# Peptides against a protein of PDB entry 3J47, part 92

Target 1, 121 residues: chain A of PDB entry 3J47
Amino acid sequence: IRLTNQLKSLKGLQSKLKDVVEYLDKVINKELPINHTILGKLQDVFNLLPNLGTPDDDEIDVENHDRINISNNLQKALTVKTNDELMVIYISNLVRSIIAFDDLIENKIQNKKIQEQRVKD
Target 2, 69 residues: chain B of PDB entry 3J47
Amino acid sequence: YEEKEESNLAATKSMVKIAEQYSKRIEEEKELTEEELKTRYVGRQDPKKHLSETADETLENNIVSVLTA

## One batch from the design tools (peptide; made by RFdiffusion4, then SolubleMPNN)

Design b2_p21_7_s2
Fold by OpenDDE base, seed 1:
Structure b2_p21_7_s2 (fold): chain B 121 residues (1-121), chain C 69 residues (1-69), chain A 21 residues (1-21)
Amino acid sequence: as target 1 above (121 residues)
Amino acid sequence: as target 2 above (69 residues)
Amino acid sequence: DLKELLQKIKELQKLLEEKKK
């Protein structure tokens, strides 16, 4: 249930991002006026994203390509971190499963020994 | 969507706590594995059972952590 | 720490395989 909800939220976010990109492309092509409300919400989302390194105040224009790269680098770093965390969780689950299997095998061996003793008696 | 976002935020806050607990659980699991190994050689059933129970508890906690991640 | 855990897992897997034989 939780994983399905996270996936649904991520898909919803992806769809919304796609709609924003399509809107931005139409604005760039002068097919539609700039929707300030969508842009403002997008800016709010970016502001809620943890501080990508403090750009010093000054040169606005060179920043957009670097901002996309910084956003991609941060997203990549977050993806790597998430992958590492998932890997640790996976390994831990595997270890627990192996321990449980070892106990199961030991119980089977003990049961077999008990049966062999009963046959000898 | 908003309900899932709130759930994800709560999960993220819980994840930091889970990471700390996870490090401790890994250490507990290592101790159990060593006790099982020793008990297997000594042939004592009771220590093996205790190790198995702790390993199962550790597994359950990891599954809950994965479900919350 | 992670390498040591992996080594313990591998050792447990080996013990499991030995018990199955």
Scores: peptide ipSAE 0.391, ipTM 0.836, DockQ to the pose 0.008; fails the geometry check
Fold by OpenDDE base, seed 2:
Structure b2_p21_7_s2 (fold): chain B 121 residues (1-121), chain C 69 residues (1-69), chain A 21 residues (1-21)
Amino acid sequence: as target 1 above (121 residues)
Amino acid sequence: as target 2 above (69 residues)
Amino acid sequence: DLKELLQKIKELQKLLEEKKK
């Protein structure tokens, strides 16, 4: 369900981006007037998108690090953060797996003892 | 699309909460391990089962977190 | 075996806490 929703959102975003590109091409070709509202919304989206292009400015506002940044440089820092989060999740899963394994071992030992007692009776 | 965006936003908020919950889950896992240890000593199946169940829930939550990430 | 597993879990938890710092 979640993955399907993410894929649908991504497809929707891709479709919208395509529509915007097509619109921009039509505006450049003077076929359609500039829809300022769509452009404004797109600009807002781009402004909310981590700056894809400028590697140099040190003030990577730490606050936006929590958003799934799809784009490469800020995406690298966010990829590192995502990797760290994935690592934490992986370790947690390992710990849970180990606990579950311990319980299974103990259950097997108990079952074996119960079986041995039943054979003696 | 909006529902998925909301789901992604909820997933991000859940990610922060997952970090906190992760720390809490680690503690819950420790408690489960201690209860399992105690159950192993006492021979009482009930605390051990509860520990196992909580460990499983913790594992499931981590898996869901991985799938959400 | 279970005690050793519990110890490994505790060690992993400690490592996780150290990574969070």
Scores: peptide ipSAE 0.474, ipTM 0.858, DockQ to the pose 0.009; fails the geometry check
Fold by OpenDDE base, seed 3:
Structure b2_p21_7_s2 (fold): chain B 121 residues (1-121), chain C 69 residues (1-69), chain A 21 residues (1-21)
Amino acid sequence: as target 1 above (121 residues)
Amino acid sequence: as target 2 above (69 residues)
Amino acid sequence: DLKELLQKIKELQKLLEEKKK
């Protein structure tokens, strides 16, 4: 459910960005007038988004380094954090699997002992 | 879209909480392993079963955390 | 075999604690 919602949000953003690009191309080609209100809102959205393409923003805002993969430079730092988190989860799952496996082995040994006792009786 | 964003934000907050709980779960798993070791020496099946159950619960919680990440 | 597994679990737990520091 959560992943599906994130994917839906990302798809919605992608569609909106495509519409904006198409609108900007039409404005450049003088096919449509510039809607200043839409451009202002888009500019606000871009200012709130971590800079995807400008290598020059050295402001890796340390606070957002821990957040999700949405925007490329921040996204790269966030990708590292997400990778670390996934690694921790993976290690934890391995540990749990190992414990469960140990219990299965012990149960099998116990069952074998019970069967051997029943054959002797 | 907004509902999904809200769900993602809630899940992110849950991941932070899960990271804290993860340390606690690792300790719980360790305690279970010690109980299993003790139970192997003492021959008491019940403590070993309890350790196994807690390890399974810890595993399930990690899987849910991975699915939520 | 179980003792070795338990030792590996303890080692992994230690590595996790080191990553948290």
Scores: peptide ipSAE 0.442, ipTM 0.850, DockQ to the pose 0.009; fails the geometry check
Fold by OpenDDE base, seed 5:
Structure b2_p21_7_s2 (fold): chain B 121 residues (1-121), chain C 69 residues (1-69), chain A 21 residues (1-21)
Amino acid sequence: as target 1 above (121 residues)
Amino acid sequence: as target 2 above (69 residues)
Amino acid sequence: DLKELLQKIKELQKLLEEKKK
């Protein structure tokens, strides 16, 4: 479900970007006037998007290193934090797997003892 | 699209909650391990089974956390 | 063997808690 929703959002964004590119091409070719409304909305979207183009090194707000912000430039610093979080999750999964394995071994030992008792009866 | 965006926002909020829950889950796993150790000494099968079940639940929750990360 | 495994699990859990701090 979640992955499907992410794919749907990505597809919608891709379609919108394609429409914008097509519009920009028509404006460049002087076939259509600049649609100020669409461009304004796109600019708003772009302003809400982290600056994709110039990694100006300085606006990596060091304080937000700890918040998984969806933003790609912040995502580099956040990649370190995300990696640490993923590492913690991985270790926890390993611990749970080991516990489950231990329980499985104990269950097998108990089952074996029950079988041995049944053979003696 | 909006439903997916809402789902992503909910997932992000859930990640913060998951981090807190993760600490709690680790503690629950420790408690299970202690109960299992106690059950081994007492030879009572029932507490050991309960410990195993809680460890499995903890594992499932971690898997869900990985899938949401 | 199972007791040793349980002890290892406890140790790993402790390490995980230390990493979260």
Scores: peptide ipSAE 0.464, ipTM 0.850, DockQ to the pose 0.009; fails the geometry check

Design b2_p21_7_s3
Fold by OpenDDE base, seed 5:
Parts: structure tokens; sequence; C-alpha cells
Structure b2_p21_7_s3 (fold): chain B 121 residues (1-121), chain C 69 residues (1-69), chain A 21 residues (1-21)
């Protein structure tokens, strides 16, 4: 369910971005006038997005640790964070699987002992 | 779209909570292992079963957390 | 904490093997 919703949101964003690009191309080609309302909303969205632009500013702003998706360098740092989180989750799942397996083996041994006792009787 | 955005926000909040719950889950797993050990010595099936169920629930919660991430 | 958990799991596995004998 959650993954499906995320995918739907991403698809919606992609569609909107495509529409914006198409609009900008038409404006550049002088086919359509600039729609100030759409442009203003888009500018607001970009201002809320972390600055994608200048390659040179090495200052990884510490605050953006949480916003995984946006900028390639930020995206790289966020990808590293996501990878670390996924590794922790993976290890946790492995540990739980091992515990569950241990319990299964113990249950099997107990069942075998019960069966052996029943045969002796 | 709005419903998905709300779901993503909830997921992000869940990630913060996961860090706190992770330590607790590790402790619960240790307790499960200890109870299994105790059950082995006592030879009682019931405590061991309860421990196994608790470990399984903890595993499920971690899987859901990963899927939410 | 993870290493300790792993050690406990290994101990449980050993106990299980002993019960199989």
Amino acid sequence: as target 1 above (121 residues)
Amino acid sequence: as target 2 above (69 residues)
Amino acid sequence: DIEELLKKIQELLKKLEELKK
C-alpha cells in the first residue's frame, strides 16, 4: 500500500514536471504567453526544493539529512543514509530470522521426543 | 496525490520512531532468546511458544518499517 | 548489542543440538 502511494505521487510529480517543461518550451518558442500564476507556483516549489545548482559549494548543510530525494549530491548523501538504514534493517531481519529458525528447530526436537515416547509406550 | 503525501509524511515520522524502537526491538529479541533458553531447561512448551511469537511480531514490525522506508 | 544477541543465539543453537543428542 505505502509503496504504491509513493509510486503514484512520483508519477504525478513526473507528469507535472513534464507539463512544465512543455510549457516552458512553448514560451521560449514564442508560441504561448507566460502564465504568471503557474510560473509563480513552480517558483515556490523550486524555492522549497534544496538548491540543486552550483557544484562548488561543498557545504553539505547538516539539516538536510532527512530529505532523501532531491539533489544529486544531496541525493548521494541521502542515498548513503538510506543505504545505512537499509543495512540496519537487513541485519535486524536476519537476526529475527535466525531466532525464528532456532525456535523451529527446538520445536522439531521436542516433537520428535514426544513421538519417541509414544512409541515406547 | 494528497493521500500519498500524507502517507509519506507518516512514513518519515515513522523512520524517526524506528531509531528509538530499534534499540527496544533488539532488547526484545534478547529477551526472547533468554526465555527460549529458560524454556529449554524447564522443558515447558508454553513459554517457548510465547517467546517465538514475540520474536515473530518483532520481525514483522521491522519488515513493515523497512517497507515504509 | 548485536554481537551479544548473536552470541545468545549461538548458545541457544548449541543447547538445541544437545537436546537432539
Scores: peptide ipSAE 0.420, ipTM 0.835, DockQ to the pose 0.006; fails the geometry check
Fold by OpenDDE base, seed 4:
Structure b2_p21_7_s3 (fold): chain B 121 residues (1-121), chain C 69 residues (1-69), chain A 21 residues (1-21)
Amino acid sequence: as target 1 above (121 residues)
Amino acid sequence: as target 2 above (69 residues)
Amino acid sequence: DIEELLKKIQELLKKLEELKK
């Protein structure tokens, strides 16, 4: 469910970005007037987005070095944190799988003992 | 779209907390393994079952955390 | 703590393998 919602949100964003690009192309070609309200909102969105260019080293907040990566430039430093978190989740899943496997083995051993008893009767 | 975006934001906030919870999940797994070992020696089935259930719950939580990440 | 958990897991896997025989 969560992944599906994220995917849908990304698809919606992609569609909206495409519409904006098409609108900007029409404005550049003088086919349509500039809608200042839409452009203002888009500018606000772009200003809230982490800069996707080469960040100057000074924009990497040291406090976020241990945090999971969510967005592009500050996200490069945050990528290390995200990788660490993903690694932890992976290890945890492995551990759970091993425990489940151990339980399965024990259940199998018990079932084998029960079957051996039934054959002796 | 907005509802999914809100869900993703909540998931991101939860991911920040996952690092803290991870240590606790590892401890829960360790406890389950110890209970399973004890059950094998004592012949008590109940502790073993409880360990298995806790391990499964820990795995599910980790998977949800990965999906949130 | 993680290393100890790994050792316990390995021991459980060994027990499981013995049960498969």
Scores: peptide ipSAE 0.440, ipTM 0.854, DockQ to the pose 0.007; fails the geometry check
Fold by OpenDDE base, seed 3:
Structure b2_p21_7_s3 (fold): chain B 121 residues (1-121), chain C 69 residues (1-69), chain A 21 residues (1-21)
Amino acid sequence: as target 1 above (121 residues)
Amino acid sequence: as target 2 above (69 residues)
Amino acid sequence: DIEELLKKIQELLKKLEELKK
């Protein structure tokens, strides 16, 4: 469910972005007048989007390293953070699996002891 | 779309919370390990079971975190 | 903290092995 909702949102954004590109192309080709209201909203959206800087964007504030799917270039820096988080989650899962396995071994040992006692009786 | 965006935002907030919870979960796992160790020495099944249950809960929470990430 | 958890898990495993004897 959650993944499906995320995918739907992403698809909606992609469709809207495509419509914007198509609109901009029409404006460039002088087929349509510039709609200032749409452009203003679009500009606001772009200002909220992290700068898709060229690889020379040394100065992108390290602070936005956090988890939001920031546009592709900031995505690389975020990919490192995401990788670290995934590693932590992986290690945690491994640890839990080891604990569960330890409990399973203990249960088997207890069962074996119970069986050995029953054979002696 | 808005509902999904809200869900994604909730997921992201959950991921931040997961980082905090991760430290707590590690400590909970450690406590469980100590309880299991104590239960092994005392021979009481109940503390071991409780440790196992808490470890399982910790594992489940990590899996949910992975699915949310 | 993770290393410490691993050490605790290893200690638990050793206790289980002792119970197996």
Scores: peptide ipSAE 0.437, ipTM 0.843, DockQ to the pose 0.006; fails the geometry check
Fold by OpenDDE base, seed 1:
Structure b2_p21_7_s3 (fold): chain B 121 residues (1-121), chain C 69 residues (1-69), chain A 21 residues (1-21)
Amino acid sequence: as target 1 above (121 residues)
Amino acid sequence: as target 2 above (69 residues)
Amino acid sequence: DIEELLKKIQELLKKLEELKK
């Protein structure tokens, strides 16, 4: 359910971005006037997005490390943190799978011993 | 869309909590593994079954954490 | 902690292989 909601939100954002691009292309081609309301909202969204493109501010504020998806440079540092978290989750899943596999093997061995005892009796 | 955004924000807050719980779950998994080893040497099935069940619960929680991440 | 977990898992796998032989 949560993953489906995130995917739906992302798809909605993607569709809206596509509509904005199509609108901008029509404005560039002088087919339609600039919709100032849509542009203003888009600018507000971009201003809330951490600065994607300015290489100069080395002060990657250490505090915003938690938000994975918003900005490419912050996204690089956040991608490293996210990669580490995903790696830990992956290792944990592997560990659990191995434990479950170990139990399955032990159950099979026990079943085999029970069968061997039944054949001897 | 707004309801999903709120859900994503709640999911992000839950991820921080999940990270804390993750460290605790790793410790619980270690305890289970030790109990399983001890039970295997003693030949008692009951402690091994409990260890297996706890390992399965830990796996389910990790899968939910991955789906939330 | 992760390395210790991995070591415990490897030990369990080894015990399982020994029981299969």
Scores: peptide ipSAE 0.424, ipTM 0.845, DockQ to the pose 0.007; fails the geometry check

Design b2_p21_7_s4
Fold by OpenDDE base, seed 3:
Structure b2_p21_7_s4 (fold): chain B 121 residues (1-121), chain C 69 residues (1-69), chain A 21 residues (1-21)
Amino acid sequence: as target 1 above (121 residues)
Amino acid sequence: as target 2 above (69 residues)
Amino acid sequence: EIQELLEKIQELLKKLEELKK
């Protein structure tokens, strides 16, 4: 459910971005007048998007390294963080699996002891 | 779209909470391990079962965290 | 911290193996 909703939102955003590009192309080609209201809203959206600057600008403030994969270029730096987080989750799952395995071993040992006692009786 | 965005925001907030919960889960796992050790020495099945259950809960939470990441 | 937890889990596993003997 959650993944499906995220995918739907992403698809909606993609469609909207496509419509914006098509609109901008029409404006550049002088086929349509510039709608200032739509452009203003788009500018607001772009200003809320982390700067998709080319990786060559050294001043990517290290502080935003901790924030979510919102934008593709920041997404590369965030991919490192995401990889670290995934690694931690993976290790945690391994640890839980080991604990569960330990419990299974102990249960098996107990069952064996019970069987050995029953054979002696 | 808005409902999905809200769900994604909730997922993101959940990831931050997962980092905090991860430290807590590590401690819970450690406690379970100690209880298992104690249960092995005392021969009491009940503390061992409780340790196993807490380990399972920790595992489930990690799986949910992976699915939400 | 994770390493310490792993070491603790290994210790528990060792105790389980000892109980199996």
Scores: peptide ipSAE 0.426, ipTM 0.844, DockQ to the pose 0.006; fails the geometry check
Fold by OpenDDE base, seed 2:
Structure b2_p21_7_s4 (fold): chain B 121 residues (1-121), chain C 69 residues (1-69), chain A 21 residues (1-21)
Amino acid sequence: as target 1 above (121 residues)
Amino acid sequence: as target 2 above (69 residues)
Amino acid sequence: EIQELLEKIQELLKKLEELKK
């Protein structure tokens, strides 16, 4: 469910970005007037997006390193974070599998004991 | 889309809490493993099953948390 | 910490295998 929602959100964002690009192309071609409100909102979105392009400013707010794969440098840090998170998921799954395996072994041992008791009776 | 964005924002806020919860969940998992060991000695199925289920739930929550992060 | 947990779980699995024999 969550993954599906994330994918849907990403697809929605992609669609919106495509619509914006198409709109910008139409404006460049003088087919449509510049909608300042849409551009302003887009600029706000881009400003809220971690700076995709400028590697130089050292104020990599270490705090925002933790958020989702938006773009390359910050995206690299975010990719590292995503990798760490995936690693945690993987470890958690392993632990769950081990616990489940332990339970299965115990169940098998118990079943064996019950069977041995039935054979003795 | 908005609902998912809100969910992602909530997820992100939850990530910080998840890091703390992760440490706690690891400890809970250790406790569960110890209780499984204890239950193995006691021979009572019910506590072991409950422990296993709790460990599974903890792990599921960890997985969901990491997936949300 | 996670590695230690994994080691503990592995030890438990080993004990269970020994009990199965």
Scores: peptide ipSAE 0.433, ipTM 0.848, DockQ to the pose 0.007; fails the geometry check
Fold by OpenDDE base, seed 1:
Structure b2_p21_7_s4 (fold): chain B 121 residues (1-121), chain C 69 residues (1-69), chain A 21 residues (1-21)
Amino acid sequence: as target 1 above (121 residues)
Amino acid sequence: as target 2 above (69 residues)
Amino acid sequence: EIQELLEKIQELLKKLEELKK
């Protein structure tokens, strides 16, 4: 359920961005006037997003290492942290799978011993 | 969209708590593994079953954590 | 810590496999 909601939100954002691009293309082609209200809201959203595009600020602020999903340059440092977190989650899932497999093996061994005892009786 | 955004924010806050719980869950999994090992040598089925159940619960919690991450 | 947990689990798996033989 949660993953589906996140995916739906992301798809909604993608659709809205596509609509803005199509609108901008029509304005560039002089087919439609600029909708200043939509553009202003989009600019506000971009200003709230961490700086995506400027390669030059070497000040990768070390502090925001924590958030997985925030945009590209912060996303590189965040990608490393996200990669580490995903690795930990992957290892944990692997460990749980191994334990469950061990229990399955033990159950099979017990069943085999019970069958061997029944054949001896 | 707003309801999903709120859900994502709640998930992100829960992720910090999950990271703390994760370290504790790893320790619980180790304890279970030791009990299973001991039970296998002693031939007592009940402690092994309890260990298996706790390992499964730990796995389910990690899957939920991955789905929230 | 996680590596040590993995090693313990691997040791348990090995013991279970030995009991199957």
Scores: peptide ipSAE 0.419, ipTM 0.846, DockQ to the pose 0.007; fails the geometry check
Fold by OpenDDE base, seed 5:
Structure b2_p21_7_s4 (fold): chain B 121 residues (1-121), chain C 69 residues (1-69), chain A 21 residues (1-21)
Amino acid sequence: as target 1 above (121 residues)
Amino acid sequence: as target 2 above (69 residues)
Amino acid sequence: EIQELLEKIQELLKKLEELKK
């Protein structure tokens, strides 16, 4: 459920961004007037989003590891952190599954011993 | 969309807590494994059951953490 | 730490196999 909601939100954002790009292309081609209010809001979003456009500043500042949701470069660093967390959770689940499996094996052994004793009596 | 964003923010906060709880869960799992070993030596079913229950609780918490992540 | 837990689990599994013999 949570992952589905996140995916839906991301898809909604992607669609909106595509619409903005199409709008900007129409403005550049002089097909539509420049809406300064939309551009201002979009610029505010871009300013809150870590630098999407400059490929060269590879300096992933370590401090922004915590804020998951923002821009693709920060999102890449955050994606790495999220992947590490998911990996830890996955390993933990495997370990618990192994422990539970060990208990099941022990229970099976005990049940077999009890049955063998009952047949001897 | 807004409700999902709020849920994602809550999930992110939960992930930070998961990292702290992970170390504790590992320790709980170790304790359960030791209790199973002890129960095999003593031949008593009760300590083994307790170990299994604690391991299951640790697994459930990890699954909830994964679902939150 | 996780590796040590895995080793303990493996030891328990070996004990179970011995009990099956």
Scores: peptide ipSAE 0.427, ipTM 0.848, DockQ to the pose 0.007; fails the geometry check

Design b2_p21_8_s1 (from b2_p21_8 with E5K L7K D8K D15K E16K)
Fold by OpenDDE base, seed 1:
Structure b2_p21_8_s1 (fold): chain B 121 residues (1-121), chain C 69 residues (1-69), chain A 21 residues (1-21)
Amino acid sequence: as target 1 above (121 residues)
Amino acid sequence: as target 2 above (69 residues)
Amino acid sequence: SEIEKLKKEIEELLKKIEELL
């Protein structure tokens, strides 16, 4: 469900982005007047979008470099953060698994002792 | 799309919380292991069972965290 | 020229999205 929702959002963004590109092409070709409001919103989106282009090291807001993977270049730096988070989660899962196995082993040992007692009776 | 975005935002917030809770979970796991160890020495099954249950809960939470990440 | 730059940025975004899909 979550992955599907993420994929849907990404597809929606892709579609919107294509529409914007088409609009920009029409503006460049002088088929449509430049809508300053749309351009301003696009600029705002790009400013909010982690720079997808060449990671100019400088615009990687250092504070977000260690933060969650929202978008691709900042998302690459954020991918490092996300990778770190994933690693933590992975380690946590391993630890939980180990504990669960230890409990299973103890339960098996206990069950074996109970069975041995029953055989003696 | 909006619902998905909200879900992703919620998931992200959950991940941050998970990171904080991870340290607590590790400690809880240790406590459970200690209780199991104590139960092994005391011969009482109840503390061991409780430790196992808490370990399982910790594991489940980690899995949910992975799925959220 | 500025619009062309914005267009290029958008195209790069699209490419990255496509790589993720």
Scores: peptide ipSAE 0.406, ipTM 0.821, DockQ to the pose 0.116; fails the geometry check
Fold by OpenDDE base, seed 4:
Structure b2_p21_8_s1 (fold): chain B 121 residues (1-121), chain C 69 residues (1-69), chain A 21 residues (1-21)
Amino acid sequence: as target 1 above (121 residues)
Amino acid sequence: as target 2 above (69 residues)
Amino acid sequence: SEIEKLKKEIEELLKKIEELL
């Protein structure tokens, strides 16, 4: 469910961005007047998007807190943060797996002991 | 879209919380392991089962955290 | 020119989203 929702949001964003691009193309082609409101909102979105630097300006954008969903340049920084988080999750899963394995072993040992007792009786 | 966005936002917030919860979950997992150890010594199935269940819950939470990430 | 810059930024965002998908 969550993954599906994330995917849907991403697809929605993609669609919106495509619409914006199409709108911008129409404005550039003078087919439509510049909708200042849409442009302003888009600019706000971009401003809220950590510096999507132009591909040439490799400026190392700053460590902002909430690592999940923001765009590529932030995504690189977020990728580092996400990598750390993924690493933590990986370790946690590993630990859980070990615990589960330990329980399995113990259950097996107990079952074996029960069988051995039954054979002695 | 909005529901998914809310879910993503919640997931993001959960990630921050996951870091904190991760430390706590590690401790909870250790406690479960101790209970299993105790159950092994006491020979009572119940504490061992409880430890196993808690370990499974911890694992599940980690998986959910990964999926949220 | 500013609109073109914005367009480029949007296109970059789109590419990033596509890479994530």
Scores: peptide ipSAE 0.426, ipTM 0.831, DockQ to the pose 0.116; fails the geometry check
Fold by OpenDDE base, seed 5:
Structure b2_p21_8_s1 (fold): chain B 121 residues (1-121), chain C 69 residues (1-69), chain A 21 residues (1-21)
Amino acid sequence: as target 1 above (121 residues)
Amino acid sequence: as target 2 above (69 residues)
Amino acid sequence: SEIEKLKKEIEELLKKIEELL
């Protein structure tokens, strides 16, 4: 459910961006006048988006080290953060797995003891 | 789209909470293991079952955290 | 020129979204 909602949101964003590109193409081709309101909103969206720096722009914004999957160069720094988070999750899952195995071993030992008692009776 | 956005926001908030609860979950896991050890000596099945259930819940929460991340 | 720059930025965003899908 959660993943599906994320996918739906992403698809919606994709569609919206496509519409914007189409609009911009029409403006460039002088087919439509420049809509300042749309451009202003789009600029606001981009300003809220982490700078899609070209791959060469090393600006690791320190504040965004804590924020997961924002776009490319920031996404690289964010990829490091995501990797760290994934590592923590992995370790947690491993620990849970170990506990589960311990319980299974204990259950097996108990079952064996019960069987041994039944044979003695 | 709005429902998805709300879900993503909730996920982000949950992630912060997960960071706080993570330490607690680790402690709960340790306690479960200790109770299992104690139950192994006492020969009582009931405490062991409870410990196992708590460990499973902790695991499930971690999986949900991974999916949210 | 500014519009072209904006267009390019949007296209880059779209490409990233496509990579995530």
Scores: peptide ipSAE 0.398, ipTM 0.813, DockQ to the pose 0.117; fails the geometry check
Fold by OpenDDE base, seed 3:
Structure b2_p21_8_s1 (fold): chain B 121 residues (1-121), chain C 69 residues (1-69), chain A 21 residues (1-21)
Amino acid sequence: as target 1 above (121 residues)
Amino acid sequence: as target 2 above (69 residues)
Amino acid sequence: SEIEKLKKEIEELLKKIEELL
């Protein structure tokens, strides 16, 4: 369900972005007048999006701490943060697994003691 | 679309909260392990069960965190 | 020129979205 909702949102954004590109192409070709309101909203969206540096520029300018689907350059910095968080989750899962194994071992020991007591009776 | 975006935002906020609670969960897990150890010494099944349940809850929260990540 | 820059930025965003899909 959650993944499906994320995919739907991304597809919606993709469609909207395609429409904007098509509009911009028409404006560049002088087929349509410049809509200042649409352009202003688009500029606002880009200003809110971290600068998509070209994939070749290694300069990670904005360490944005938030794992949001940020543009590829910010995504590299975010990838490091994501890796750290994944590592923490992995360690946590390992610890939980160890606890579960400890409980299993204890249960086996208890069962063995119960069986030994039944043989003595 | 808006509902999905809200769900994603909620998931991200949950991840931050999970990171904050991670240290607490580790401590809770240690406490449960100590309680299990104590239960092994005392021979009481009830404290051991409680420790196991808390460990399971900690595991479930980690799984949810992985699914959210 | 400014519109062309904005267009390029939008196209880059589209490419990123396509990579994520």
Scores: peptide ipSAE 0.396, ipTM 0.810, DockQ to the pose 0.114; fails the geometry check

